# Ledger of designs, part 35: peptides against a protein of PDB entry 3EFO

Target 1, 262 residues: chain A of PDB entry 3EFO
Amino acid sequence: SQLADLYKSCETDALINFFAKSAFKAVLHQPLKVIREILVNQTAHMLACYRKNCASPSAASQLILPDSMKVLPVYMNCLLKNCVLLSRPEISTDERAYQRQLVMTMGVADSQLFFYPQLLPIHTLDVKSTMLPAAVRCSESRLSEEGIFLLANGLHMFLWLGVSSPPELIQGIFNVPSFAHINTDMTLLPEVGNPYSQQLRMIMGIIQQKRPYSMKLTIVKQREQPEMVFRQFLVEDKGLYGGSSYVDFLCCVHKEICQLLN

## One batch from the design tools (peptide; aimed at target 1 L65)

Design b2_p12_7_s1 (made by RFdiffusion4, then SolubleMPNN; from b2_p12_7, 7 letters changed)
Fold by OpenDDE base, seed 2:
Formats: sequence, structure tokens, C-alpha cells
Structure b2_p12_7_s1 (fold): chain B 262 residues (1-262), chain A 12 residues (1-12)
Amino acid sequence: as target 1 above (262 residues)
Amino acid sequence: SSIEEFLSFVNS
């Protein structure tokens, strides 16, 4: 159907950009609670409409999304958890204002990365490969105590190290003998010069090349206090300031969809 | 997008 084609052709990245800018504009004259409710309702309506009009009869009871829309709920949850849409006192007005202004000027690609960071398992690097490692979902459940992960959202870059990250990799990246010796105050990786270090730097360069802003690097050790900042970028998890996990959000949206279709 | 790439990888 024409409607099905419309949904299938819809670009999720463009939608999240639109919703983000619309919501962030609305913040100026509407209560945050109302804005959040609207976003949830809009998501539910869009998905309900698709299910009603585009889903096959055999799958009518199931939430089936076209490929182009599969990530919409994920992005929407990320948007809802952004500090601009939160009124928590722990979040400064300046921070909300800053991020609001940033997003209002972002293109589609930039906003996508901003709301859903790229999380790469660096410990799996093939020093002979020119390709980036496959990204993982932004959740703590996808991290490993034995792993090293690079997270980038277009503004910030984090190198997260598990407490049991391999000493060989630590040596390769930082030229120190162990996890305990890593200085988290550094904002630049040392030029160690080995193949692993060079490959990591290359990857970081590739990530940076397509972005309009220079990303500051933050080194994060697992179980240290600064990890809390890093965890805020694991957008599929429950937020520190009351934001829902992706799973919880899906449950919420599903309930709304059922109400709309009954 | 990163998540789309991931989903594509998982579903491949």
C-alpha cells in the first residue's frame, strides 16, 4: 500500500532529528512533562498506525516495524532521556541550554550520533584491518570487565577500560604495566608507536573526520567515580535521573499501542 | 547509524 511504502521509505534518522528539534523548540513554551507525553504518544500513534494499516493479518498482534523504523523507539527513548527534556535539579540550566542549542543546529547525521552514541569494542581490534569494529548496543550489559570500549557521540569520546582489561592492551595503548597505572586525567593517548596503538589512533581519527566538532577524549576506568558520567551515554540503560531503559520504554509504548488499537 | 549497523549485524 501507499501507506506502507511511506513508512518503509521513512528515514529514522531524519525523524529523530525532527522530533528532537521540535521538542527542544517546545521547551521554551510548554512544560517538560507535556512534551515527554507528546513524544511518547506520537511514537505510539505512528507505530499503531503502521501496525493497523500495513501489518499482515497473520502478524496483526505483533509489533512489526519496517527496517527504516526499527530504531525509532530506540532513538525516541534516547531523546526522552536527554537532559534538555529533564527538569531534575541535578542538571544545571546551563547544561540544558547548551545541549538545546547544539541540537537545534545539528544535521541529521550529527543528531543521530548525538542521541545514540557509537560504542566500539576496541579489545577486539584487528591491527591488520582497516575497518572499524562492529558497534555494540549502548548498554552496560554489552560491556565486559575484560574489555576496552570506545564511545563517541560527536561531541565527546570516551575510552572505557574494564577492571580486568588485558595488561597487554593497556601496555599497547598507554605504555603502562597495568590498569592501576592508567592516568585518567589525560585527554590524549600517548604515541606509543606499536601497531595496536596506531590502529586505535587511526580508528579515532576516522570517527573524528566526519564530525564538525573536535571530540574531547576522556579515559574512564570501570568502577571509578567518573564512570558514572560514562554510563549516562549508555542510553539503552535506565537513566541516572529517572529515564527509562529501552526495555521499559518499549513496554510503555506497547501498552499505549494496545490502547490505541482496542 | 550505530544502532542500525548493530541491528544489521545481529540480524545478518
Scores: peptide ipSAE 0.028, ipTM 0.664, DockQ to the pose 0.032
OpenDDE base, seeds 1, 3, 4, 5: peptide ipSAE 0.023, 0.021, 0.025, 0.021; ipTM 0.647, 0.630, 0.656, 0.639

Design b2_p12_7_s2 (made by RFdiffusion4, then SolubleMPNN; from b2_p12_7, 6 letters changed)
Fold by OpenDDE base, seed 2:
Structure b2_p12_7_s2 (fold): chain B 262 residues (1-262), chain A 12 residues (1-12)
Amino acid sequence: as target 1 above (262 residues)
Amino acid sequence: SDIEKMLEFIKS
């Protein structure tokens, strides 16, 4: 019962912060492969322990997690796909060092957003509402060619535009007549002054609140080359430089759990 | 909270 209570009270965001800092410290003295294996093993063991000691009997094919731990594998996969833990020559030493230092100093709230960005469907904005639109899962599957999405991870902010984004919204945001006219070199949205533009700015402001770093805005057009950078923040998808999709990661962890539990 | 939102993602 005490163990069950512990798992129920588990704060996944705090755990991820801990795992991230531990891993990023270890990277200085341990091979990346070993670190990744440790993280996966730790995840599997934690979940296996819960299943063994706290969960009701269930089918072996199912991974039942308490609510407090359901997000653990999500975040863990994001951590594993961070450039600091990827052994790819395409990733510069400077980039690894930069992100490592950033995370090492992040609080729980910052690391939470960093590892799993907010992805907001801006095209669904209600200019009469003061509420943020409901975030969607960070996956390409949740994007639409007709949509406009804002992604933020506390360090970067992306405004992604589908190739079929509504011209009215494009006009409202950029004061240009079409998708083709959008200048992706801009780092600031124009002050168009219409309600939609104002609402978007308000949302961006809310997202920026309580963040220690000013997020640079990048405008991203679907199917243009810079979109690849944006896609790296769709953390539930397979990474360009390695790392599994969330689904694949879950399968991997599940298999390991089953092995641990026989 | 962000965690709560994430939990909703998992539940959905």
Scores: peptide ipSAE 0.022, ipTM 0.611, DockQ to the pose 0.038
OpenDDE base, seeds 1, 3, 4, 5: peptide ipSAE 0.017, 0.015, 0.015, 0.017; ipTM 0.559, 0.536, 0.550, 0.612

Design b2_p12_7_s3 (made by RFdiffusion4, then SolubleMPNN; from b2_p12_7, 6 letters changed)
Fold by OpenDDE base, seed 2:
Structure b2_p12_7_s3 (fold): chain B 262 residues (1-262), chain A 12 residues (1-12)
Amino acid sequence: as target 1 above (262 residues)
Amino acid sequence: SEIEEFLKFVES
């Protein structure tokens, strides 16, 4: 059907860009609660419409999404968790205004990365490979105390180090003997010159490519205070200032879909 | 992961 074709050809990244800009425009004249409700309802309606008109007959308890729409709930939750849409006094008006303006000017590719950061397990790097490591889901559950991860959202870049990060990698990246010796105040990686360091710098360069803004690098040690900032970019987890985990959000949306189909 | 498990559940 034409509708099925539409959903199959749907670009979720374009949709999230649209929803983000629409919502961020609406915050100027609509209550946040209303905006959030609209976003949830729109998500549910879109998915329900697909289920009703495009999906093969299945139990109402099942939510089978086409590949093109599988990430829609993920992105929508990320949008809902953005500071602009959170009703928390801890978030300054200036910060809200800043992020709102940023998103309002973002292209599809920029907003995609902004709402769902790229999280790369760089501790698994093959120095002989030209391929980027496969990104993992933005959740604490994907981190490892033995791992080193690079997170980028187009504006910020974080290098997260587990407390048990391999000393050889630490030496390779920072030219220091241990985790404890890493200086988190630095915003640039030293040019150590070994293959691993070069590979990491190359990856960082690739990530920086095609981004309109230069991403500031923040080095984050696990269990140190600055890690809390980093965790805010793990968008599938529950946020510090509110917003559901992706699991909780999906449950909510699923219930709504069931109600719509019932 | 919990999310993957949940997704499998909801999609099953």
Scores: peptide ipSAE 0.038, ipTM 0.572, DockQ to the pose 0.029
OpenDDE base, seeds 1, 3, 4, 5: peptide ipSAE 0.020, 0.020, 0.018, 0.024; ipTM 0.640, 0.612, 0.604, 0.522

Design b2_p12_7_s4 (made by RFdiffusion4, then SolubleMPNN; from b2_p12_7, 6 letters changed)
Fold by OpenDDE base, seed 4:
Structure b2_p12_7_s4 (fold): chain B 262 residues (1-262), chain A 12 residues (1-12)
Amino acid sequence: as target 1 above (262 residues)
Amino acid sequence: SSIEEFLEFVRS
């Protein structure tokens, strides 16, 4: 059907861009809680419509999404947890205003990255390959104490190091003998000159090159205070200020869908 | 975390 085709061809990135801008416009005139509720309802309605009109009856009881919409709940949850939509005093007005303005000017690609960062396992780099490592889901569950991860959302770049990061990689990146010796105050990686360092720098360059904003690099050690900031970008996890994990959000949406279809 | 916590978050 035409409707089925519509959903199958739906671009979730475009939808998130639309919802984000719409919500951020509404912030000026509507209570934040109302906006959040609207977003949840819209998500549920969209997915319910798909299930009703596009899914087989046998699958109607399950949350089945077309490939093009599978990430919609993920991104929507990220949007809901964005500081612009949070009614928390811990988030400054300036920060909300700043991010609001940024998103209002973002294209589809930019907003997608903004709401769902790239999290790259740097410890898996092949120095002989020019390809970027495959991104992992933005969750603590995907981190490893033995790993090194690069996170970028178009505005910020983080290099996260596990407490058990391989010394050889640390040496390769920072030219220091151990995790403890890494200086997290630096905003630029040293030019160590070895293949691994060069590869990492290249990757960072590629990521930066595709973005309109210069991303400041923050080096984060696991279990140190700055990691708290980093964890805010693990958007599939529970938010610092009460934001839901993706799993909880999905469950909520599923319930709403079922109610709509009853 | 729970659905209830999420709902509270949304409604807050």
Scores: peptide ipSAE 0.059, ipTM 0.707, DockQ to the pose 0.029
OpenDDE base, seeds 1, 2, 3, 5: peptide ipSAE 0.024, 0.048, 0.025, 0.024; ipTM 0.702, 0.683, 0.641, 0.666

Design b2_p12_8 (made by RFdiffusion4)
Pose (drawn by RFdiffusion4):
Structure b2_p12_8 (pose): chain A 259 residues (1-239, 243-262), chain P 12 residues (1-12)
Amino acid sequence: SQLADLYKSCETDALINFFAKSAFKAVLHQPLKVIREILVNQTAHMLACYRKNCASPSAASQLILPDSMKVLPVYMNCLLKNCVLLSRPEISTDERAYQRQLVMTMGVADSQLFFYPQLLPIHTLDVKSTMLPAAVRCSESRLSEEGIFLLANGLHMFLWLGVSSPPELIQGIFNVPSFAHINTDMTLLPEVGNPYSQQLRMIMGIIQQKRPYSMKLTIVKQREQPEMVFRQFLVEDKGGSSYVDFLCCVHKEICQLLN
Amino acid sequence: SSVLEKLLELLD
């Protein structure tokens, strides 16, 4: 009967999986604007209820989120930015219908990764003694012109290359000497390499391990290349609203529920 | 599941 126990026991990934499927089913029944509004308001409502009933007294300038829901807003914003609930500019209906379908079948492990891609820094990789590098937030702010990154959501795998990308690596991986020597349209498996091209292939394998679909590798050279598609998977950035924007929005309506 | 049910009831 206590609300504190309800919240202390929640799982964001499980909640995100439900909201996603619930919204994706509703796409075949209601205006998308109506669906997104329900999502945002339900999110503000869950948090406003916690604020007026469980949270110890705190200043109005603060937005209080339970530990169980610490990253719920970030993921909810990712759902709202997803092409299934978005619109016409680019992204075919065939792409939307397809992704809408893929999510309907997903388990928690799949939906967590699908809505929050895994961004791995590759240029800072520890040689032959690895075990998959620490993940980095899904934002351009964590990319470096000197860096090479791996981004995966379970369906796509992007190998991102910065402009001032170390030629030492571009050689040990693409067997070519320089950055401007790589052709994106040749997105096939590169072998050779003794320390790195192997350590990279090692993590590309470990990532695919638990994943049902074999991911489509897409190489991205930084400045003005296909990168436009890649930017979509940096879900923390604006690309809909940014993570911070959404957080700013939820607080407004939580306050509107004046308490 | 029970937590989700209770949460949906709370939302209604």

Design b2_p12_8_s1 (made by RFdiffusion4, then SolubleMPNN; from b2_p12_8 with K6Q D12E)
Fold by OpenDDE base, seed 2:
Structure b2_p12_8_s1 (fold): chain B 262 residues (1-262), chain A 12 residues (1-12)
Amino acid sequence: as target 1 above (262 residues)
Amino acid sequence: SSVLEQLLELLE
């Protein structure tokens, strides 16, 4: 069918880019609450239409997503939790304006990474491999106290260290004996020169090469105050300023879809 | 496919 073809050809990354720019334009003349509601409704309508007209027969209670849009809810939730769309007094006008302008000029690839960062388990690095480690979902549940993770969203890069991260890796990366000795004020990794350090630097370089902006590195220790900033980029979790977790958002969308189909 | 799509495919 025509609709089936449409959904088949649809690219979620492009949709998110469109929705983001549309929403960020709308903030100039519409209340944030209305914009958020529109985004949720649009998402629900699109998915409900697919469920009704394109999906295989199944129980109405089941959430069925088209393959081309299976990640749409994830991205949409990330968009909804962006500071530009959050009506919180803690967020400065300048910050809103800054991020708004950034996204308004982003291409599809840039916005994709911006809304859903790469989170890489660095502690699993194979120094003999030139491949990037497999990314994990952007959630605290995927972190480990024994792990070291690199997060990048095209604008920021974070190196997160668990409180129990291996001393040998800490030594390899920072040339210090323990977690406690890591200086989080550093914005550059030292050139230690060992294979692990070199591999990490290479990975960071690869991530940076395809991005139009130079990403500043922030070193984050677990359980220290600056970790709160890092956690804001764990976009599948509940946001600090009232944003929903992905699970909660998905449930919300599912409910809306069911209502539309009834 | 995007990184996210690949990730979801691997995790599901």
Scores: peptide ipSAE 0.023, ipTM 0.660, DockQ to the pose 0.035
OpenDDE base, seeds 1, 3, 4, 5: peptide ipSAE 0.009, 0.018, 0.016, 0.021; ipTM 0.507, 0.597, 0.541, 0.620

Design b2_p12_8_s2 (made by RFdiffusion4, then SolubleMPNN; from b2_p12_8 with K6Q E9K D12S)
Fold by OpenDDE base, seed 4:
Order: structure tokens, then sequence, then C-alpha cells
Structure b2_p12_8_s2 (fold): chain B 262 residues (1-262), chain A 12 residues (1-12)
């Protein structure tokens, strides 16, 4: 059907860009609560429509998403959890205004990365490979105390180090003997010159490529205060300011869909 | 309604 074809051709990244810009425009003249409700409702309606008209016959209670939009809920949750759509006193007006303006000018690729960061397991780097490591889901559950992860969202870059990060990797990246010796005040990695360091720097360079803004690097040690900032970018987790985890949001959307299909 | 129609009804 024409509708089925529409869903097949739909790209979530384009949709989220549209939703984001529309919502961020609306914040100027609509209450945040209303905007959030509309976003959730529209998401549910879109997915319910697919379930009703395009999906194979199945129980209405089953969550069936089109492949092209399977990740729509996670992106939508990220959008809903963005500071622009949150009315929290902890978030300054300036910060919200800044991010709003940024997103309003973002292309599809930029907004995709912005709302759902790239999280790379750097501890798995193959210095002989020119390929980037496979990104992992942006959740604390995907981190490891023994791991080192690079997170980038187009505006910020974080190098997260587990408390049990391998000393050899720490030596390779920072030229220090242990986790405790890492200086987190650094905004640049030292030019150690070994293959691992060079590879990491190359990866960082690749990530920075074709991004409109220079990403500031923040080195984060697990269990130190700055990690709280880093965790905000683990967008599938429960947000610091009350935002739902992806799982919870998905359940919410599922319930809405079921209601629409009853 | 179509997905497109629903999408176009998003806040502007």
Amino acid sequence: as target 1 above (262 residues)
Amino acid sequence: SSVLEQLLKLLS
C-alpha cells in the first residue's frame, strides 16, 4: 500500500530532525507540557497507524514497529529529555536558548548525532585497523569499569575511563602509569606517539570531521564528580532531571499505541 | 489519517 511504502521510505533521522525543530519552535508559544504531550501522541499515532495498516496480523498488545522507524522511540525520548523541552530550574535559560538555536540550524546528520551520541569502546581499538570501533548503546549498562569509552554528540567529546581501566591503555593514551595519575583537567590528549595514541587521535579526528563545531574534549574518570555530566549523555538511561529511560518510554508509547488500537 | 498528515499537524 501507499502507506506501507511511506513507512518503508521513512528515515528516523529525518523525522527526529523535523520533530525537534518543530518542537523547539513551538516552545516559544506553547507550554512545554503541551509540546511533550503532542510529541508522545504523534509518535504513538504514527506507530499505531503502522500497526493497524501495515503490520502483519497480530495481537494489538504486541509492539510492532516498522524497521525504518524502529529507533524512533529512542530518538523521541532523547528529544523529550533535551534541556530545551525540560522546565527545570537547574537548567539555565541561556543554556536552553543556546541549544535551541543550535538544533534549529542543524542538518539531519548533526541532529541525529546530537540527540543520540556516538559511544565508542576505545579499549577495543585495533591499532592495525582503519575502521572505527562499533558504537554501543548509550547506556551505563554498556560501560565497563575495565573499559575506556569515547562519547561524541557533535558538540562535546568525552573520554570516559573506568576505575579499572587497563594500565597499559592508560600508559598508551596518557603516558602515566595508572588511573590515579590521569589529569582530568586536560582538554587535549598528550602526544604520546605510540600506535595506540595515534590511532585514538585519528579516531577523534574522524569524529570531528564534517562537524560544524569543534568538540571540546573532557576527560572523565569513573566515580568522580565530572562523570555526572557525562552520564547525562547516556541518553537511554533515566535522565538526571526526571527524564525516562528508553525502556520506560517505550512502555509508555506501547500503552498509548494499544489505547489507540482498542 | 496518513502518517504524513499526522506529521504535518505537529506544532509549528
Scores: peptide ipSAE 0.034, ipTM 0.591, DockQ to the pose 0.239
OpenDDE base, seeds 1, 2, 3, 5: peptide ipSAE 0.026, 0.015, 0.017, 0.018; ipTM 0.581, 0.559, 0.583, 0.605

Design b2_p12_8_s3 (made by RFdiffusion4, then SolubleMPNN; from b2_p12_8 with D12K)
Fold by OpenDDE base, seed 3:
Structure b2_p12_8_s3 (fold): chain B 262 residues (1-262), chain A 12 residues (1-12)
Amino acid sequence: as target 1 above (262 residues)
Amino acid sequence: SSVLEKLLELLK
């Protein structure tokens, strides 16, 4: 059907880019609450339409997403949780203005990475391989106290270290004997020169490649205060300022879809 | 894009 073809041809990254820019433009003349409601409604309507007209017959209680939009909800939730759309006094006007302007100029690839960061388990690196580690979902549940993770969203880069991260890796990266010896005030990794260090630097370089902004590196130790900033980039988790987890959002969308179809 | 425009029409 024509509708089926339409959904098949949809690109989630392009949609998110559009919705983001549309919403951020609307901030100038509409209440944030209304904007958020519109975004949720649009998401629900799009998915409900698919369910009604394109999906195979199934129980109404099942959430059926088109393949092209399988990740739309998670990105939409990230958009909804962005500081630009939040009415929290803890978020400065300057920060909202800054991020708004940034996104308004972002291409599809940039906005995709911005809203959903890349989180890489670099502790799994094989120095004998040139392949990048597979990204994991941006959730605390995917972190490990024994792990070291690199997070990047096109603007910021974080190196997160678990409290039990391997001393040999710490030595390899920082040339210090233990987790406690890592200086989190540094913004550059030392050039240790070993294969692991070189590979990590290579990965960081690849991530930085083709990005319009130079990402400042922040070293984050698990359970230290600065980790709170890092956790805000774990976008599938519940936000500090009232944003829903992905799971909660998905449930919300599902309920709304059901209401539309009933 | 044309696809986006069509989708937006569905949302009206």
Scores: peptide ipSAE 0.029, ipTM 0.716, DockQ to the pose 0.819
OpenDDE base, seeds 1, 2, 4, 5: peptide ipSAE 0.018, 0.017, 0.021, 0.019; ipTM 0.601, 0.577, 0.552, 0.638

Design b2_p12_8_s4 (made by RFdiffusion4, then SolubleMPNN; from b2_p12_8, 4 letters changed)
Fold by OpenDDE base, seed 3:
Structure b2_p12_8_s4 (fold): chain B 262 residues (1-262), chain A 12 residues (1-12)
Amino acid sequence: as target 1 above (262 residues)
Amino acid sequence: DEVLKKLLELLE
C-alpha cells in the first residue's frame, strides 16, 4: 500500500530534524508543556497508524515499530529532554536560546549526532584495524569500570575513563603511570607517539571530520564530580532535570498507542 | 521532503 511504502521510505534522522526545528520554533508561540504533549502525541499517532494499517496482525498490546522508525522513539525522547523544551529554573535563558539557535541551523546529520551522541569503547581498539569501534548505546549500563569511552555529539567530546581502566592504556594515552595521575584539566591529549595513541587521535580526527564546530575535549574520570556533566549525554538514562529514560518513554508511547488503537 | 510532507499530513 501507499502507506506502507511511506513508512518504508521514512528516515528517522530527517524526522527528528524536522520535529526538533518545529518544536523549537513553536517555543516562541506556545507553552513548553503543550509542545511536549504535541510531540508525544504525534509520535504515538504515527506509530499507531503503522500498527493499525501496515503491521502484521498481532496483539494490540505488542509494540510494533516500522524498521525505518526503529530508533525514532529514542531520538524523540532525546528531543523532549533537551533544555529548550524543559521548564526548569536551573537552565538559563541564555542556554536555551543558544541551543535553540544551534539546532535551528543544523542539518540532518548534525541534529542526529547532537541528540544522540556517539559513544565508542576505545579500550577495545585494535591498533591494526582501520575500522572504528562499534558505538554502544548511550547509557551508563554500557559503560564499564575497566573501560575507556569516547563520547561525541558534534559540539563536545568526552573521554571517559573507568576507575579500573587498564594502566597500560592510560600510559599509552596520557603517558602517566595510573588513573590517579591523569590530569582532567587538559583539553588536548598528549602526543605520546605510540600506536595506540596515534590510533585514538586518528579516531578523534574522524569523528571531528565534517563537523561544523571544533569539539572541545573533556577528560572525565569515573566517580569524580565532573562525571555528572558527562552523564547528561547518556541520553537513554533518566535525565537530571526530570526527563524520562528511554525505557520509560517507550512504555509511555506504547501506552498511548494502545489507547489510540482501542 | 515529500515523505515528510505526507507523514505530516497523516498526523493531521
Scores: peptide ipSAE 0.047, ipTM 0.761, DockQ to the pose 0.817
OpenDDE base, seeds 1, 2, 4, 5: peptide ipSAE 0.037, 0.036, 0.044, 0.037; ipTM 0.750, 0.747, 0.758, 0.752

## One batch from the design tools (peptide; aimed at target 1 I64 D67 H254)

Design b2_p13_3 (made by RFdiffusion4)
Pose (drawn by RFdiffusion4):
Structure b2_p13_3 (pose): chain A 259 residues (1-239, 243-262), chain P 13 residues (1-13)
Amino acid sequence: SQLADLYKSCETDALINFFAKSAFKAVLHQPLKVIREILVNQTAHMLACYRKNCASPSAASQLILPDSMKVLPVYMNCLLKNCVLLSRPEISTDERAYQRQLVMTMGVADSQLFFYPQLLPIHTLDVKSTMLPAAVRCSESRLSEEGIFLLANGLHMFLWLGVSSPPELIQGIFNVPSFAHINTDMTLLPEVGNPYSQQLRMIMGIIQQKRPYSMKLTIVKQREQPEMVFRQFLVEDKGGSSYVDFLCCVHKEICQLLN
Amino acid sequence: SSSFVTYNMDELL
């Protein structure tokens, strides 16, 4: 009968999986604007209830989120930015209908990765003694012109290359000497390489391991290339609203529920 | 007491 126990026991990934499927089913029944509004308001409602009933007294300038829901807003914003709940500019209906379908079948492990892609820094890789590098937030702010990154959501896998990308690596991987020497349209498996091209292939394997679909590798050269597509998977950035924007929005309506 | 995370809105504006 205590609300504190309800919240202390929640799982964001499980909640995100429900909201996503619930919203994606509703796409075939209601205006998308109506669906997004329900999502945002339900999110503000859950947090406002915790604020007026469980949270110890705190200043109004603060937004209080339970530990169980620490990353719930970030993921909810990812759902709202997803092309299924978004619109016309680019992204075919065929792409929307397809993604809408893929999510309807997903388990928790799949939806977690689908809505928050995994961004791995590759240029800072420890050689032959690896075990998959620490993940970095899904934002351009964590990309470096000197860096090479791996981004995966379970369906796509992007190998991102910065402009000042170390030629040493571009050689040990693409077997070509320089950055401008790589052609994106040749997105096939590169072998050779003794320390790195192997250590990279190793992590590309470990990532695919638990994943049902074999991901489509897409190489991205930084500055003005296909990168436009890649930027979509940096879900923390604005690309809908940014993570911070959404957080700023939820607080407004949580306050509107004046308490 | 329950545990939670706080975000200061004055820093985010």

Design b2_p13_3_s2 (made by RFdiffusion4, then SolubleMPNN; from b2_p13_3, 7 letters changed)
Fold by OpenDDE base, seed 2:
Structure b2_p13_3_s2 (fold): chain B 262 residues (1-262), chain A 13 residues (1-13)
Amino acid sequence: as target 1 above (262 residues)
Amino acid sequence: SDSHVEIDIDKLL
């Protein structure tokens, strides 16, 4: 059917870009609550339509996503949790205005990365391989106390270190003997010169080269105060300012779909 | 048939 073809051709990244810009434009003339509701409704309606017209019958407990939209909910949740759409007093008007302006000018690829960061397990790097490590989902559950992760969203870059990060990797990256010796005030990695350091720097360079904005590096130690900032970018987790986890959002969307169809 | 992903919401709770 024409509708089925439409869903097959759907590009989630383009949709998110559109929804983001539309929502951020609407901020100027509509209440934030209304904007958020519209976004959720749009998501639910799109998926409800698919379930009704394109999907085979399935159990009521099943949320059905076309392949082209399998990540739409997670991106939509990220959009909903963006400071531009939050009315929390902890978020300054200036910050909202700044991010709004940024997103309004972002291309599809930029907005995709902005809303859902790349989270790379750096501790798994094979120095003999030119392949980048596969990104993991942006959730605390995917972190490891023994791991080192690089997070980038096109504007910020974080190097997160678990409390039990291997000393050999710490030395390889920072040229210090232990986790405790890492200076988190640094914004540039030292040029240690070993293959691991070089590989990491190369990865960081590749990530940076693909983005229009220079990303300042922030070193984050697990369980230190700055980790709170880092955790805000674990977008599948519950938001600091009341945003839902991805799981919660899926449940919410499912409920709304059921309401639309029943 | 259309390719899709099914998520069991009951298992997420």
Scores: peptide ipSAE 0.459, ipTM 0.908, DockQ to the pose 0.916
OpenDDE base, seeds 1, 3, 4, 5: peptide ipSAE 0.455, 0.455, 0.432, 0.443; ipTM 0.909, 0.908, 0.901, 0.904

Design b2_p13_4 (made by RFdiffusion4)
Pose (drawn by RFdiffusion4):
Structure b2_p13_4 (pose): chain A 259 residues (1-239, 243-262), chain P 13 residues (1-13)
Amino acid sequence: SQLADLYKSCETDALINFFAKSAFKAVLHQPLKVIREILVNQTAHMLACYRKNCASPSAASQLILPDSMKVLPVYMNCLLKNCVLLSRPEISTDERAYQRQLVMTMGVADSQLFFYPQLLPIHTLDVKSTMLPAAVRCSESRLSEEGIFLLANGLHMFLWLGVSSPPELIQGIFNVPSFAHINTDMTLLPEVGNPYSQQLRMIMGIIQQKRPYSMKLTIVKQREQPEMVFRQFLVEDKGGSSYVDFLCCVHKEICQLLN
Amino acid sequence: SSHVTYDMDELES
């Protein structure tokens, strides 16, 4: 009968999986604007209830989120930015209908990765003694002109190359000497390489391991290339609203529920 | 109960 126990026991990934499927089923029944509004308001409602009933007294300038829901807003914003609940500029209806379908079948492990892609820094990789590098937030702010990154959501896998990308690596991987020597339209498996091209192929394998679909590798050269597509998977940035924007929005309506 | 707090004045700045 205590609300504190309800919240202390929640799982964001499980909640995100439900909201996503619930919203994606509703796409075939209600205006998308109506669906997004329900999502945002339910999110503000859950947090406002915690604020007025469980949270110890704190200043109004603060937004209080339970530990169980620490990353719930970030993921909810990712759902709202997803092309299924978004619109016309680019992204075919065939792409929307397809992704809407893929999510309807997903387990928790799949939806977690689908809505928050895994960004791995590759240029800072520890040679032959690896075990998959630490992940980095899904934002351009964590990309470096000197860096090479791996981004995966379970369906796509992007190998991102910066302009001042170390030629040493571009050689040990693409077998070519320089950055401007790579052609994106040749997105096939590169072998050779002794320390790196192996350590990279090692991680690309470990990532695919638990994943049902074999991912489509897409190489991205930084500055004005196909990168426009890649930027979509940096879900923390604006690309809908940014993570911070959404957080700013939820607080407004949580306050609107004046308490 | 444990929770995380975000300061809205800092985020709006």

